# Peptides against a protein of PDB entry 5TDY, part 20

Target 1, 88 residues: chain A of PDB entry 5TDY
Amino acid sequence: EKKIDGRRKAAVLLVALGPEKAAQVMKHLDEETVEQLVVEIANIGRVTPEEKKQVLEEFLSLAKAKEMISEGGIEYAKKVLEKAFGPE

## One batch from the design tools (peptide; made by RFdiffusion4, then SolubleMPNN)

Design b2_p13_5_s2 (from b2_p13_5, 5 letters changed)
Fold by OpenDDE base, seed 4:
Structure b2_p13_5_s2 (fold): chain B 88 residues (1-88), chain A 13 residues (1-13)
Amino acid sequence: as target 1 above (88 residues)
Amino acid sequence: SDEYFQKVVDALY
């Protein structure tokens, strides 16, 4: 397991979410953060299956840990994982 | 650096 840069993790997740959801997410972020993430996404290059898996698993973990997610939110997170592992 | 990742996660909900 390789350590992934924090900004890259964010970019990987956003890309995995798809353009529609990514756009919605970034609407809730401050302008500076959005700008930085856009740069990361633009330079994301190739995402390996390994790092994608790491990011998505960490996403699920954080989602559960924050407990800011309803029951449906947890299910959504699971669906994100399933959907993200499909395209690649 | 994980702050960006956490911000994204938080913004999802």
Scores: peptide ipSAE 0.631, ipTM 0.936, DockQ to the pose 0.598
Fold by OpenDDE base, seed 1:
Structure b2_p13_5_s2 (fold): chain B 88 residues (1-88), chain A 13 residues (1-13)
Amino acid sequence: as target 1 above (88 residues)
Amino acid sequence: SDEYFQKVVDALY
């Protein structure tokens, strides 16, 4: 898989969530982080289906590692994200 | 940096 810049990964995820959900997430971040992410989002350009898939897969991996989702719910969560934020 | 991605993930839930 192609290496994606960390800031870009964050921007891709936020854009995939949509403006409303992204706003809810970003209000939990520090101002400096928000400023950097806004710049990345503004310059995100085209997000390929491959990038989106890669970012979402890594998201699920991190969420599991951070114990944000149960082992039994990982596949369900994956399907939900695929349907909601999957290929365009 | 992956730090930004991790921060977003942490803030999602």
Scores: peptide ipSAE 0.642, ipTM 0.938, DockQ to the pose 0.631
Fold by OpenDDE base, seed 5:
Structure b2_p13_5_s2 (fold): chain B 88 residues (1-88), chain A 13 residues (1-13)
Amino acid sequence: as target 1 above (88 residues)
Amino acid sequence: SDEYFQKVVDALY
């Protein structure tokens, strides 16, 4: 797998979540972080299926690792993956 | 750089 820039990974994930959920997530981030992520999203260009798959798999892995801080986190992560890989 | 990604993941919960 090709190493993906961290900011790009975040942008890919946010786009995969959709605008509504992405906006909801960004409400929990500081202003500067939001600005940086918006710039990345604006310049995201083409997201290959390979990139998307890689990012979402890493997302699932991180969600599993953070299970202790989020009840139902694994189930939620799986739902996000299923929606992201499925048709829009 | 993964800091941004992790912050987004954390914010989902």
Scores: peptide ipSAE 0.628, ipTM 0.937, DockQ to the pose 0.626
Fold by OpenDDE base, seed 3:
Structure b2_p13_5_s2 (fold): chain B 88 residues (1-88), chain A 13 residues (1-13)
Amino acid sequence: as target 1 above (88 residues)
Amino acid sequence: SDEYFQKVVDALY
């Protein structure tokens, strides 16, 4: 497993969510953070399946650890995974 | 580094 830069992990996750959901998420972030993430997304280049899997697994782990995934949250997490790994 | 990732995760909920 290769170590991924923190900013890149954030960019990979946002891209996986799609432009609509990514925009909604970024509305809750401070302006400086948004600007830096937009730059990272613009320069994301190719995201390997390995990177995508690694980032999404860490996302699920963090969300569970922070107790943000309730009963309804489980279905949301499934949707994120389905969008990321579903048929293209 | 991971601060950005954690902020994005928190903003999802």
Scores: peptide ipSAE 0.634, ipTM 0.937, DockQ to the pose 0.606

Design b2_p13_5_s3 (from b2_p13_5 with E1S E2D F13Y)
Fold by OpenDDE base, seed 5:
Structure b2_p13_5_s3 (fold): chain B 88 residues (1-88), chain A 13 residues (1-13)
Amino acid sequence: as target 1 above (88 residues)
Amino acid sequence: SDEYFEKVVDAIY
């Protein structure tokens, strides 16, 4: 796997979530972080299937790790992945 | 860094 820039990973994930979900998520972030991510999203260009898969798999991994402090995390993560992978 | 990515993931929950 090719190493993906952290900001790009965040942007890829947000785009994969869709504009509505992405907006909802970003409501929980500080203003400066949101601005940075919006810029990254605006300049995301082409997201390859490989990048998307890699990012979402890493997301799933982190979600599984967070299952320790958030019940239902794995199930939620799977739903997000399915919705993100489904359209593309 | 992965800081932004982790922040986003954390914000999803």
Scores: peptide ipSAE 0.669, ipTM 0.944, DockQ to the pose 0.692
Fold by OpenDDE base, seed 1:
Structure b2_p13_5_s3 (fold): chain B 88 residues (1-88), chain A 13 residues (1-13)
Amino acid sequence: as target 1 above (88 residues)
Amino acid sequence: SDEYFEKVVDAIY
């Protein structure tokens, strides 16, 4: 897989969530982080399906590692994300 | 930095 810049990964994930949900998430971030991410989002350009898939997979992996989701719910969560933030 | 990505992930839930 192609290496994706960390800030870009964050931007891709936020864009995938949509403006409303992204805004809610960013409310929990410090101002400096928000400023940096806004710049990344503004310059995100085209997000390929490959990038989106890679970012979402890494998101699920991190969420699981941080015990944000149960082992039994990982496949379900994956399907939900695919439906909600899948192919445009 | 992956720090930004991790911060976003932490903020989602």
Scores: peptide ipSAE 0.670, ipTM 0.944, DockQ to the pose 0.612
Fold by OpenDDE base, seed 3:
Structure b2_p13_5_s3 (fold): chain B 88 residues (1-88), chain A 13 residues (1-13)
Amino acid sequence: as target 1 above (88 residues)
Amino acid sequence: SDEYFEKVVDAIY
């Protein structure tokens, strides 16, 4: 797999959420971070299915590591992601 | 770095 830039990973995740949910998430970020992410989103170009899959897998891994989801719920979380972000 | 990505992940929850 290809290494993805950290800012791009954030932008891919936000775009996958859709504009309404992304806006709600970004309300919890500082203004400077929001401005930089908006620029990254504006220049995101094409997001390949491979990039999207890679970013979502890393999201699950990070969320589990931060105990945002229970270990036993990881398979459920994967299904939720499929519903929330949808297949391309 | 992954600083921005981590911040976004934290903000989702």
Scores: peptide ipSAE 0.664, ipTM 0.942, DockQ to the pose 0.598
Fold by OpenDDE base, seed 4:
Structure b2_p13_5_s3 (fold): chain B 88 residues (1-88), chain A 13 residues (1-13)
Amino acid sequence: as target 1 above (88 residues)
Amino acid sequence: SDEYFEKVVDAIY
């Protein structure tokens, strides 16, 4: 396992979610945060499947810890993972 | 720091 920068993790997650979902998520962020993340996304370069897997698993863990996701949410995250591996 | 990551996660739901 390779440690991933926090900002990069955010960018990887947003990219993995896809443009539509990413846009929806960023609507809930402050302008400054959005600007920073957009820059990070613009410079994300290549995201390895390993990075995507790490980020999404950490997402699951964090979301569960925050009790933010239902069982359906977990299944959704798994589907996102599958899609994340598809494009690359 | 995972500040941005957590912000994104918090914003998802």
Scores: peptide ipSAE 0.668, ipTM 0.943, DockQ to the pose 0.553

Design b2_p13_5_s4 (from b2_p13_5, 6 letters changed)
Fold by OpenDDE base, seed 1:
Structure b2_p13_5_s4 (fold): chain B 88 residues (1-88), chain A 13 residues (1-13)
Amino acid sequence: as target 1 above (88 residues)
Amino acid sequence: SDRYFEEVVEAMF
């Protein structure tokens, strides 16, 4: 797999959520971080299905590592995200 | 930096 830089991974995830949900998430970030991510989103260009897939997998891995979801909740979280992602 | 991705992930919960 190709290494995706952290800013791009964040931007890919936010764009996948759609503008309304992304805005809700970004309310919890500091202004400088939001500014950086907005620039990254503005320059995101084309996001491939492969990138989206990789970012989703890294999301699930990280969320589990930070104990934000349990092992039993991983599949549930995956389905929630699938529904939350905007149309392609 | 992965900190941006980590902060976004944390903010989703």
Scores: peptide ipSAE 0.701, ipTM 0.946, DockQ to the pose 0.611
Fold by OpenDDE base, seed 4:
Structure b2_p13_5_s4 (fold): chain B 88 residues (1-88), chain A 13 residues (1-13)
Amino acid sequence: as target 1 above (88 residues)
Amino acid sequence: SDRYFEEVVEAMF
């Protein structure tokens, strides 16, 4: 497993959500953090299938660990996000 | 550090 920079993981996830949803999410972040993420998004370049898979897995793991999604909702969330990332 | 990723994930909910 290749370690991905935290900023990059965030950028990959935000891009997968799309501009509208990404904007809604970033409304909850401080201005400085948003600026950093926008820079990272602008320079995201090529996102490999391996990165997409890793980010998705880490998202689900983190969301579950923080109890932000129920265990029963994990499978559904996974399917939704996989569609958002797109196949490669 | 994964603070940026964690903050984004938390902000999604």
Scores: peptide ipSAE 0.733, ipTM 0.951, DockQ to the pose 0.563
Fold by OpenDDE base, seed 2:
Structure b2_p13_5_s4 (fold): chain B 88 residues (1-88), chain A 13 residues (1-13)
Amino acid sequence: as target 1 above (88 residues)
Amino acid sequence: SDRYFEEVVEAMF
């Protein structure tokens, strides 16, 4: 497993959510953070299947660690995001 | 830094 830059992980996740949902999420971030993320998204380039899987895994791990989703919600969240990423 | 990723994840909830 390769270490992915934090900004890139954020960009990959936001792109996976789609423009409308990503915009809703970014409304809760400060302006400077949004600007940095927009730049990262604009330069995201090719996202490999391995990166997508890794970002999803780290998302679930982080959300679980911060108790933002229940244990039962992990599987559901995984399915939603995997579908959003699309087949590879 | 993973702060951007963490902030995005937190903002999703």
Scores: peptide ipSAE 0.732, ipTM 0.951, DockQ to the pose 0.594
Fold by OpenDDE base, seed 5:
Structure b2_p13_5_s4 (fold): chain B 88 residues (1-88), chain A 13 residues (1-13)
Amino acid sequence: as target 1 above (88 residues)
Amino acid sequence: SDRYFEEVVEAMF
């Protein structure tokens, strides 16, 4: 497993959500943070399937740790979220 | 640092 830069992880996650949903998420962030993320997204380049998988797994782990989602099977939660994110 | 990643994750909820 390769360690991914924190800003890149954020960009990968936002891109996976799609532009509309990503915009809704960023409305809850401060202006400076949004500016930094937009730059990172603009320069994201190619996102490999391996990166996307790793980022989503780290997302689920972090969300559980922060009690944002219920405890339970990671595979079930992953499938639900992936469906909500859309294709790709 | 994972600050940006954590902030994005928290903002999703």
Scores: peptide ipSAE 0.702, ipTM 0.948, DockQ to the pose 0.588

Design b2_p13_6_s1 (from b2_p13_6, 4 letters changed)
Fold by OpenDDE base, seed 3:
Structure b2_p13_6_s1 (fold): chain B 88 residues (1-88), chain A 13 residues (1-13)
Amino acid sequence: as target 1 above (88 residues)
Amino acid sequence: SLAELVEAVKALL
């Protein structure tokens, strides 16, 4: 599968969070990173299913590593998060 | 949490 640029992946996630939550997150990033992400968000366009899948899988991997979700809840979490993306 | 979301975003970058 194609590797997606990190800035693109982050932008996809931020858009999925919505403007209010995205803004809260970006307040904790360095100014240069914020500027880069704003550009990516402005040009987000359509997010392909492949991009969503890759972002979601990476996010879930991180969540599991931090024990944010239990082993038995991973599959359910995938479904919830996929639906949570909504129309970006 | 917000902190965890921040770390997740940073990890994607």
Scores: peptide ipSAE 0.524, ipTM 0.909, DockQ to the pose 0.068
Fold by OpenDDE base, seed 4:
Structure b2_p13_6_s1 (fold): chain B 88 residues (1-88), chain A 13 residues (1-13)
Amino acid sequence: as target 1 above (88 residues)
Amino acid sequence: SLAELVEAVKALL
């Protein structure tokens, strides 16, 4: 598997969250990071299935570590998020 | 939560 750039992964997640949530998240990032992410979002183009897979897996791992979701719900969440990944 | 999403984004970077 090809390693995906971190800025690309973050941009994919932000797009998946939708513009409202993405905007709220970016308000809590430093100015330079926001500038970089804006560029990535603007040039995101099509997100491949492989990219979606990698971003989803990392997100779920982080969410689990932060106890955002329970272990029992991770498989279910994986299926739901893969089907309803985002508006893109 | 929003705070968790912020940290998730930061972690991906």
Scores: peptide ipSAE 0.525, ipTM 0.908, DockQ to the pose 0.067
Fold by OpenDDE base, seed 5:
Structure b2_p13_6_s1 (fold): chain B 88 residues (1-88), chain A 13 residues (1-13)
Amino acid sequence: as target 1 above (88 residues)
Amino acid sequence: SLAELVEAVKALL
């Protein structure tokens, strides 16, 4: 629906991963990208349900495309991740 | 995996 900036989406995901995992991920990104993401994380504020939904759906689509999860497992994974995602 | 998470983040950007 509403277009969300990619950096914003990535920031939301990183926050959801927690600081330790987020740090590990960001170590594999170039310095400029990290700086941009840090700015987005610093200004993340409240994440709306719509933003959470979009990030989750795009993440799941990627996971499905890469066969990280089966087609039949996508709905289950969505429910689990939605519950785990929570407010951040 | 960590590698997959990195790819996910890159894909969102």
Scores: peptide ipSAE 0.498, ipTM 0.898, DockQ to the pose 0.069
Fold by OpenDDE base, seed 1:
Structure b2_p13_6_s1 (fold): chain B 88 residues (1-88), chain A 13 residues (1-13)
Amino acid sequence: as target 1 above (88 residues)
Amino acid sequence: SLAELVEAVKALL
């Protein structure tokens, strides 16, 4: 479908992680990137189901590549993450 | 892990 801006995707993920984890992650990003992400987070607004799905799929792809989750757990993880999607 | 989350965020950007 329509390609989502990278900063938007990252912001959605950070919100989903919650403020504590998001803060930890952002400590390891460069200053300019952090500033850009803060703006995106502040203006996150409503996240559509399609946006959530796309971010989720890309995240799971990366998680699998980094062996964060087992191959057989991908489908289960999708369901769990959809239910737990951040405060937003 | 934190390192993995950092990499994930960087990859989305």
Scores: peptide ipSAE 0.518, ipTM 0.906, DockQ to the pose 0.067

Design b2_p13_6_s2 (from b2_p13_6, 4 letters changed)
Fold by OpenDDE base, seed 5:
Structure b2_p13_6_s2 (fold): chain B 88 residues (1-88), chain A 13 residues (1-13)
Amino acid sequence: as target 1 above (88 residues)
Amino acid sequence: SLEELVKEVEKLL
């Protein structure tokens, strides 16, 4: 498994969710974080199927482990994204 | 499939 930095993981996830779902996630984030996400998405470039799978499986694994598969999942997504854009 | 995985993730939101 290849290492993917947190910022890129967040961008890959949001792109995979599509614009509508991505917007639902971002409306729960502060302006500064949203700006960072937009930059990452704009510079995402090519996403391989393997990379996409890795990111999504990691997200699902964490969600299942924390038993957070619910309509309140946006709060979980918020936490994931905030951690992804934390300091290196 | 990968598509099914994406849909599962979307259900979290």
Scores: peptide ipSAE 0.034, ipTM 0.558, DockQ to the pose 0.157
Fold by OpenDDE base, seed 3:
Structure b2_p13_6_s2 (fold): chain B 88 residues (1-88), chain A 13 residues (1-13)
Amino acid sequence: as target 1 above (88 residues)
Amino acid sequence: SLEELVKEVEKLL
């Protein structure tokens, strides 16, 4: 695995989520934070399948851990992965 | 840091 910096990780994740899901997430963030994320998304450039897979797997791992104390994490993560890789 | 911010964003997912 190659190390991905946090800024790029955020961009890859949000793009993978799609505009609607990404917007839903960013509704919980302040305006300045949203602007920063939008800049990162705009400058994402090329995303390799390996990089995309790595970021989404990290998210899935976090969701699995979260599922131990909350509901909906695993199912949401699965849906994100399906949306990201299903149409390929 | 942005790394910490990303972790917070991940919590929202």
Scores: peptide ipSAE 0.080, ipTM 0.668, DockQ to the pose 0.051
Fold by OpenDDE base, seed 4:
Structure b2_p13_6_s2 (fold): chain B 88 residues (1-88), chain A 13 residues (1-13)
Amino acid sequence: as target 1 above (88 residues)
Amino acid sequence: SLEELVKEVEKLL
């Protein structure tokens, strides 16, 4: 398992969710963060099946954990994306 | 499958 940086993880996830679900998630983010996400998605390049699986399994596991404590999937996704696009 | 995994993620988010 190769390590993937947070910014790329977010991009892979959003692309995998599709435009409608991705848009719903991004509605909860500020404009600057959304712009950064769009840039990452635009430069995502090739995503291998292994990389996609790795990212989705990670988010699925964490989302389930957060849902169990009543945080909600959308709220969790918001926090993850905000952290991924923090200061370099 | 990967497709089913994506669907589950979409349901959670």
Scores: peptide ipSAE 0.032, ipTM 0.561, DockQ to the pose 0.158
Fold by OpenDDE base, seed 2:
Structure b2_p13_6_s2 (fold): chain B 88 residues (1-88), chain A 13 residues (1-13)
Amino acid sequence: as target 1 above (88 residues)
Amino acid sequence: SLEELVKEVEKLL
């Protein structure tokens, strides 16, 4: 597997979720984070099937491993995205 | 499949 930048992971996830679900996630985020996500999505370019699979499996794995399913999907997504765009 | 995986993620969110 190739290393994927956290910000790109978020963009790939949102695109994979589709516009409806992506919007549901983003409306729970602060304005700055939304703007950053929009920029990442705009510059996403080509996403290979391998990259998409890697990203989705990673997020699913994290949700299950941390037993965050009970916390709700939106809150989980918010935490993941905030981590992706947090300070380096 | 990848499609099923996406649907699982969508169910979480």
Scores: peptide ipSAE 0.026, ipTM 0.553, DockQ to the pose 0.160

Design b2_p13_6_s3 (from b2_p13_6 with K6V E11A)
Fold by OpenDDE base, seed 3:
Structure b2_p13_6_s3 (fold): chain B 88 residues (1-88), chain A 13 residues (1-13)
Amino acid sequence: as target 1 above (88 residues)
Amino acid sequence: SLEELVEAVEALL
């Protein structure tokens, strides 16, 4: 197995969670981390089967949930930011 | 839960 960068793994998981869940998670992270993750999400491109497998395996060992990968890219990243930190 | 999700993301970083 290839080692995947932590930021990449986190971005893959956030995209898999979908914008609603991702936004809720992002509300609990520090601003600097959020900014970094938004960039990663915006530039996530295609996620390989191997990446998905590794990320979900680690996720399942830490949490009791399974998710499907959703759309990435700049539009997705914007939706995450809007729902997490947009005006209320 | 949300707490578990947050902890999972933090653990991956």
Scores: peptide ipSAE 0.394, ipTM 0.860, DockQ to the pose 0.090
Fold by OpenDDE base, seed 5:
Structure b2_p13_6_s3 (fold): chain B 88 residues (1-88), chain A 13 residues (1-13)
Amino acid sequence: as target 1 above (88 residues)
Amino acid sequence: SLEELVEAVEALL
């Protein structure tokens, strides 16, 4: 497993969310962070399946830690995320 | 929620 830059990971997630949802998220971030993310998004290029998988898995881990999902729902959550954000 | 999603993005950074 290859480590991915944090800004890259965030950009991948934001792109997966789509422009409307991404915009909603970015409105709640400080302007400097937004500027950094805009640059990353602009230069994201193609997202490999490996990158997407790693980002989604890390997102699931964070979601679990924040009690966004139940401990026994990891596999279900993976399926939901893949179906919702997998397609490009 | 949106707030949690924002925090998740921040955590990835």
Scores: peptide ipSAE 0.347, ipTM 0.838, DockQ to the pose 0.068
Fold by OpenDDE base, seed 4:
Structure b2_p13_6_s3 (fold): chain B 88 residues (1-88), chain A 13 residues (1-13)
Amino acid sequence: as target 1 above (88 residues)
Amino acid sequence: SLEELVEAVEALL
């Protein structure tokens, strides 16, 4: 799989969260980070199924580390992602 | 939570 730049991964996640939640998140980031993310979002273009899969898997891994969701949910979600985006 | 989402975004960077 292709390595995805961190700024692009964050931009993909922010777009997935929707404009309302993304705005709330970015209000808590420093000015330089916001500027970087705005550029990435503006130039995000099309997000491939592969990118969506990688970003969501990494997000879920981070969510597990922070105990945001159950471990069982994480493993199930990973399997769903493989089935949904793997064949594409 | 919002705080955890912020931390997740920062961790991706």
Scores: peptide ipSAE 0.376, ipTM 0.855, DockQ to the pose 0.067
Fold by OpenDDE base, seed 1:
Structure b2_p13_6_s3 (fold): chain B 88 residues (1-88), chain A 13 residues (1-13)
Amino acid sequence: as target 1 above (88 residues)
Amino acid sequence: SLEELVEAVEALL
């Protein structure tokens, strides 16, 4: 699998979360990081199915570890990504 | 929670 830049992965996730939640999250990040993420979001362009898959898998692992989602939350996460970037 | 989402984003970076 191709390694994805961390900033891009985070940008994909933030876009998937929607602007309201993304804004709330970024309020808790340092200014330099926010600046970098805004640039990445602005230039996110097309996210390949492989990229979405990789980001989703990483996020799901993290979310489960933090007990943010139930074990059955995979389908919801997929729907969020589909709404953000369309069907692929 | 919001805190957990922040941590997730930071982990991806």
Scores: peptide ipSAE 0.378, ipTM 0.856, DockQ to the pose 0.061

Design b2_p13_6_s4 (from b2_p13_6 with K6V E11S)
Fold by OpenDDE base, seed 4:
Structure b2_p13_6_s4 (fold): chain B 88 residues (1-88), chain A 13 residues (1-13)
Amino acid sequence: as target 1 above (88 residues)
Amino acid sequence: SLEELVEAVESLL
């Protein structure tokens, strides 16, 4: 697996959230960060399945740490998302 | 939640 830049990972997540959710999130970020993310989103191009998987795994890992979700729940969620949104 | 999403984005950076 290729290492993905943090700004690109964040951009992929924001795009996945949709424009309304992404906008709400970015309202809570500092101006410099927003500018950086806007550039990344504008130049995001195609997102590979591998990139989506890596971003999703990292996102779920962070969410687990915050919410203290069971390991089984996280793995199940990963499988559901891969089944629902993986194939394109 | 929105707060968790913000924290997630910040953590990815």
Scores: peptide ipSAE 0.373, ipTM 0.855, DockQ to the pose 0.066
Fold by OpenDDE base, seed 2:
Structure b2_p13_6_s4 (fold): chain B 88 residues (1-88), chain A 13 residues (1-13)
Amino acid sequence: as target 1 above (88 residues)
Amino acid sequence: SLEELVEAVESLL
């Protein structure tokens, strides 16, 4: 598999959340991080089905491994991504 | 929650 930069993965996730929710998330990040993510989102271009799948899997795996988010939060994220990208 | 989403984004960075 091709390694995806973390900033790009975050950008893909933010785009999947939609502009309103993405904006809410970014309001809670530091200024430097926001600037980096805005650049990534602006230049995201096309996301291949393979990238979409990889980002989702890495996100879910990382979140579960670190027990950072609840199972409900993970399921919500899955639903958001499914609606944004559709079945692959 | 919003906090969880923030944490998720930060975890990818």
Scores: peptide ipSAE 0.379, ipTM 0.858, DockQ to the pose 0.070
Fold by OpenDDE base, seed 5:
Structure b2_p13_6_s4 (fold): chain B 88 residues (1-88), chain A 13 residues (1-13)
Amino acid sequence: as target 1 above (88 residues)
Amino acid sequence: SLEELVEAVESLL
């Protein structure tokens, strides 16, 4: 897999969360970070299924490490991602 | 939680 810039990864995740949840997250970030993310979101363009899958898998790994969700939940989410963003 | 989600976003950066 190809490496994705961190700012772009965050932008992809925020877009995936939807505008309401993204706004809730961003209001807890520092001003400079918010400005950077706003720019990235504004210029996100097309997000490929592969890119979105990669970002979400990394997010799920972080969620597991922080015990945001159960391990079983992680595996379930991975299967959902594979089905949603598999080959066209 | 929202706090954990914020930390996750920061970790991606």
Scores: peptide ipSAE 0.332, ipTM 0.838, DockQ to the pose 0.064
Fold by OpenDDE base, seed 1:
Structure b2_p13_6_s4 (fold): chain B 88 residues (1-88), chain A 13 residues (1-13)
Amino acid sequence: as target 1 above (88 residues)
Amino acid sequence: SLEELVEAVESLL
């Protein structure tokens, strides 16, 4: 498993959430982090299937731990990624 | 919730 930079992982997730929700999330981050994420989002380019998979798996693990989503939310998350980056 | 999403993003960083 290739390690992905944390800023890139977060950028992938934020793009997947859509601009409205991403903006809401970023309002609660510190200024330096926001600046870094904006750069990452602007230069996100192509997200490989492997990157999408790793980000999704990590996010789902976190989301489940926080009870943000039920087990049935996995398919929704996959659909969000498909909408953001297209089929891979 | 929004707070939980923020925490998730922070955890990825």
Scores: peptide ipSAE 0.379, ipTM 0.855, DockQ to the pose 0.061

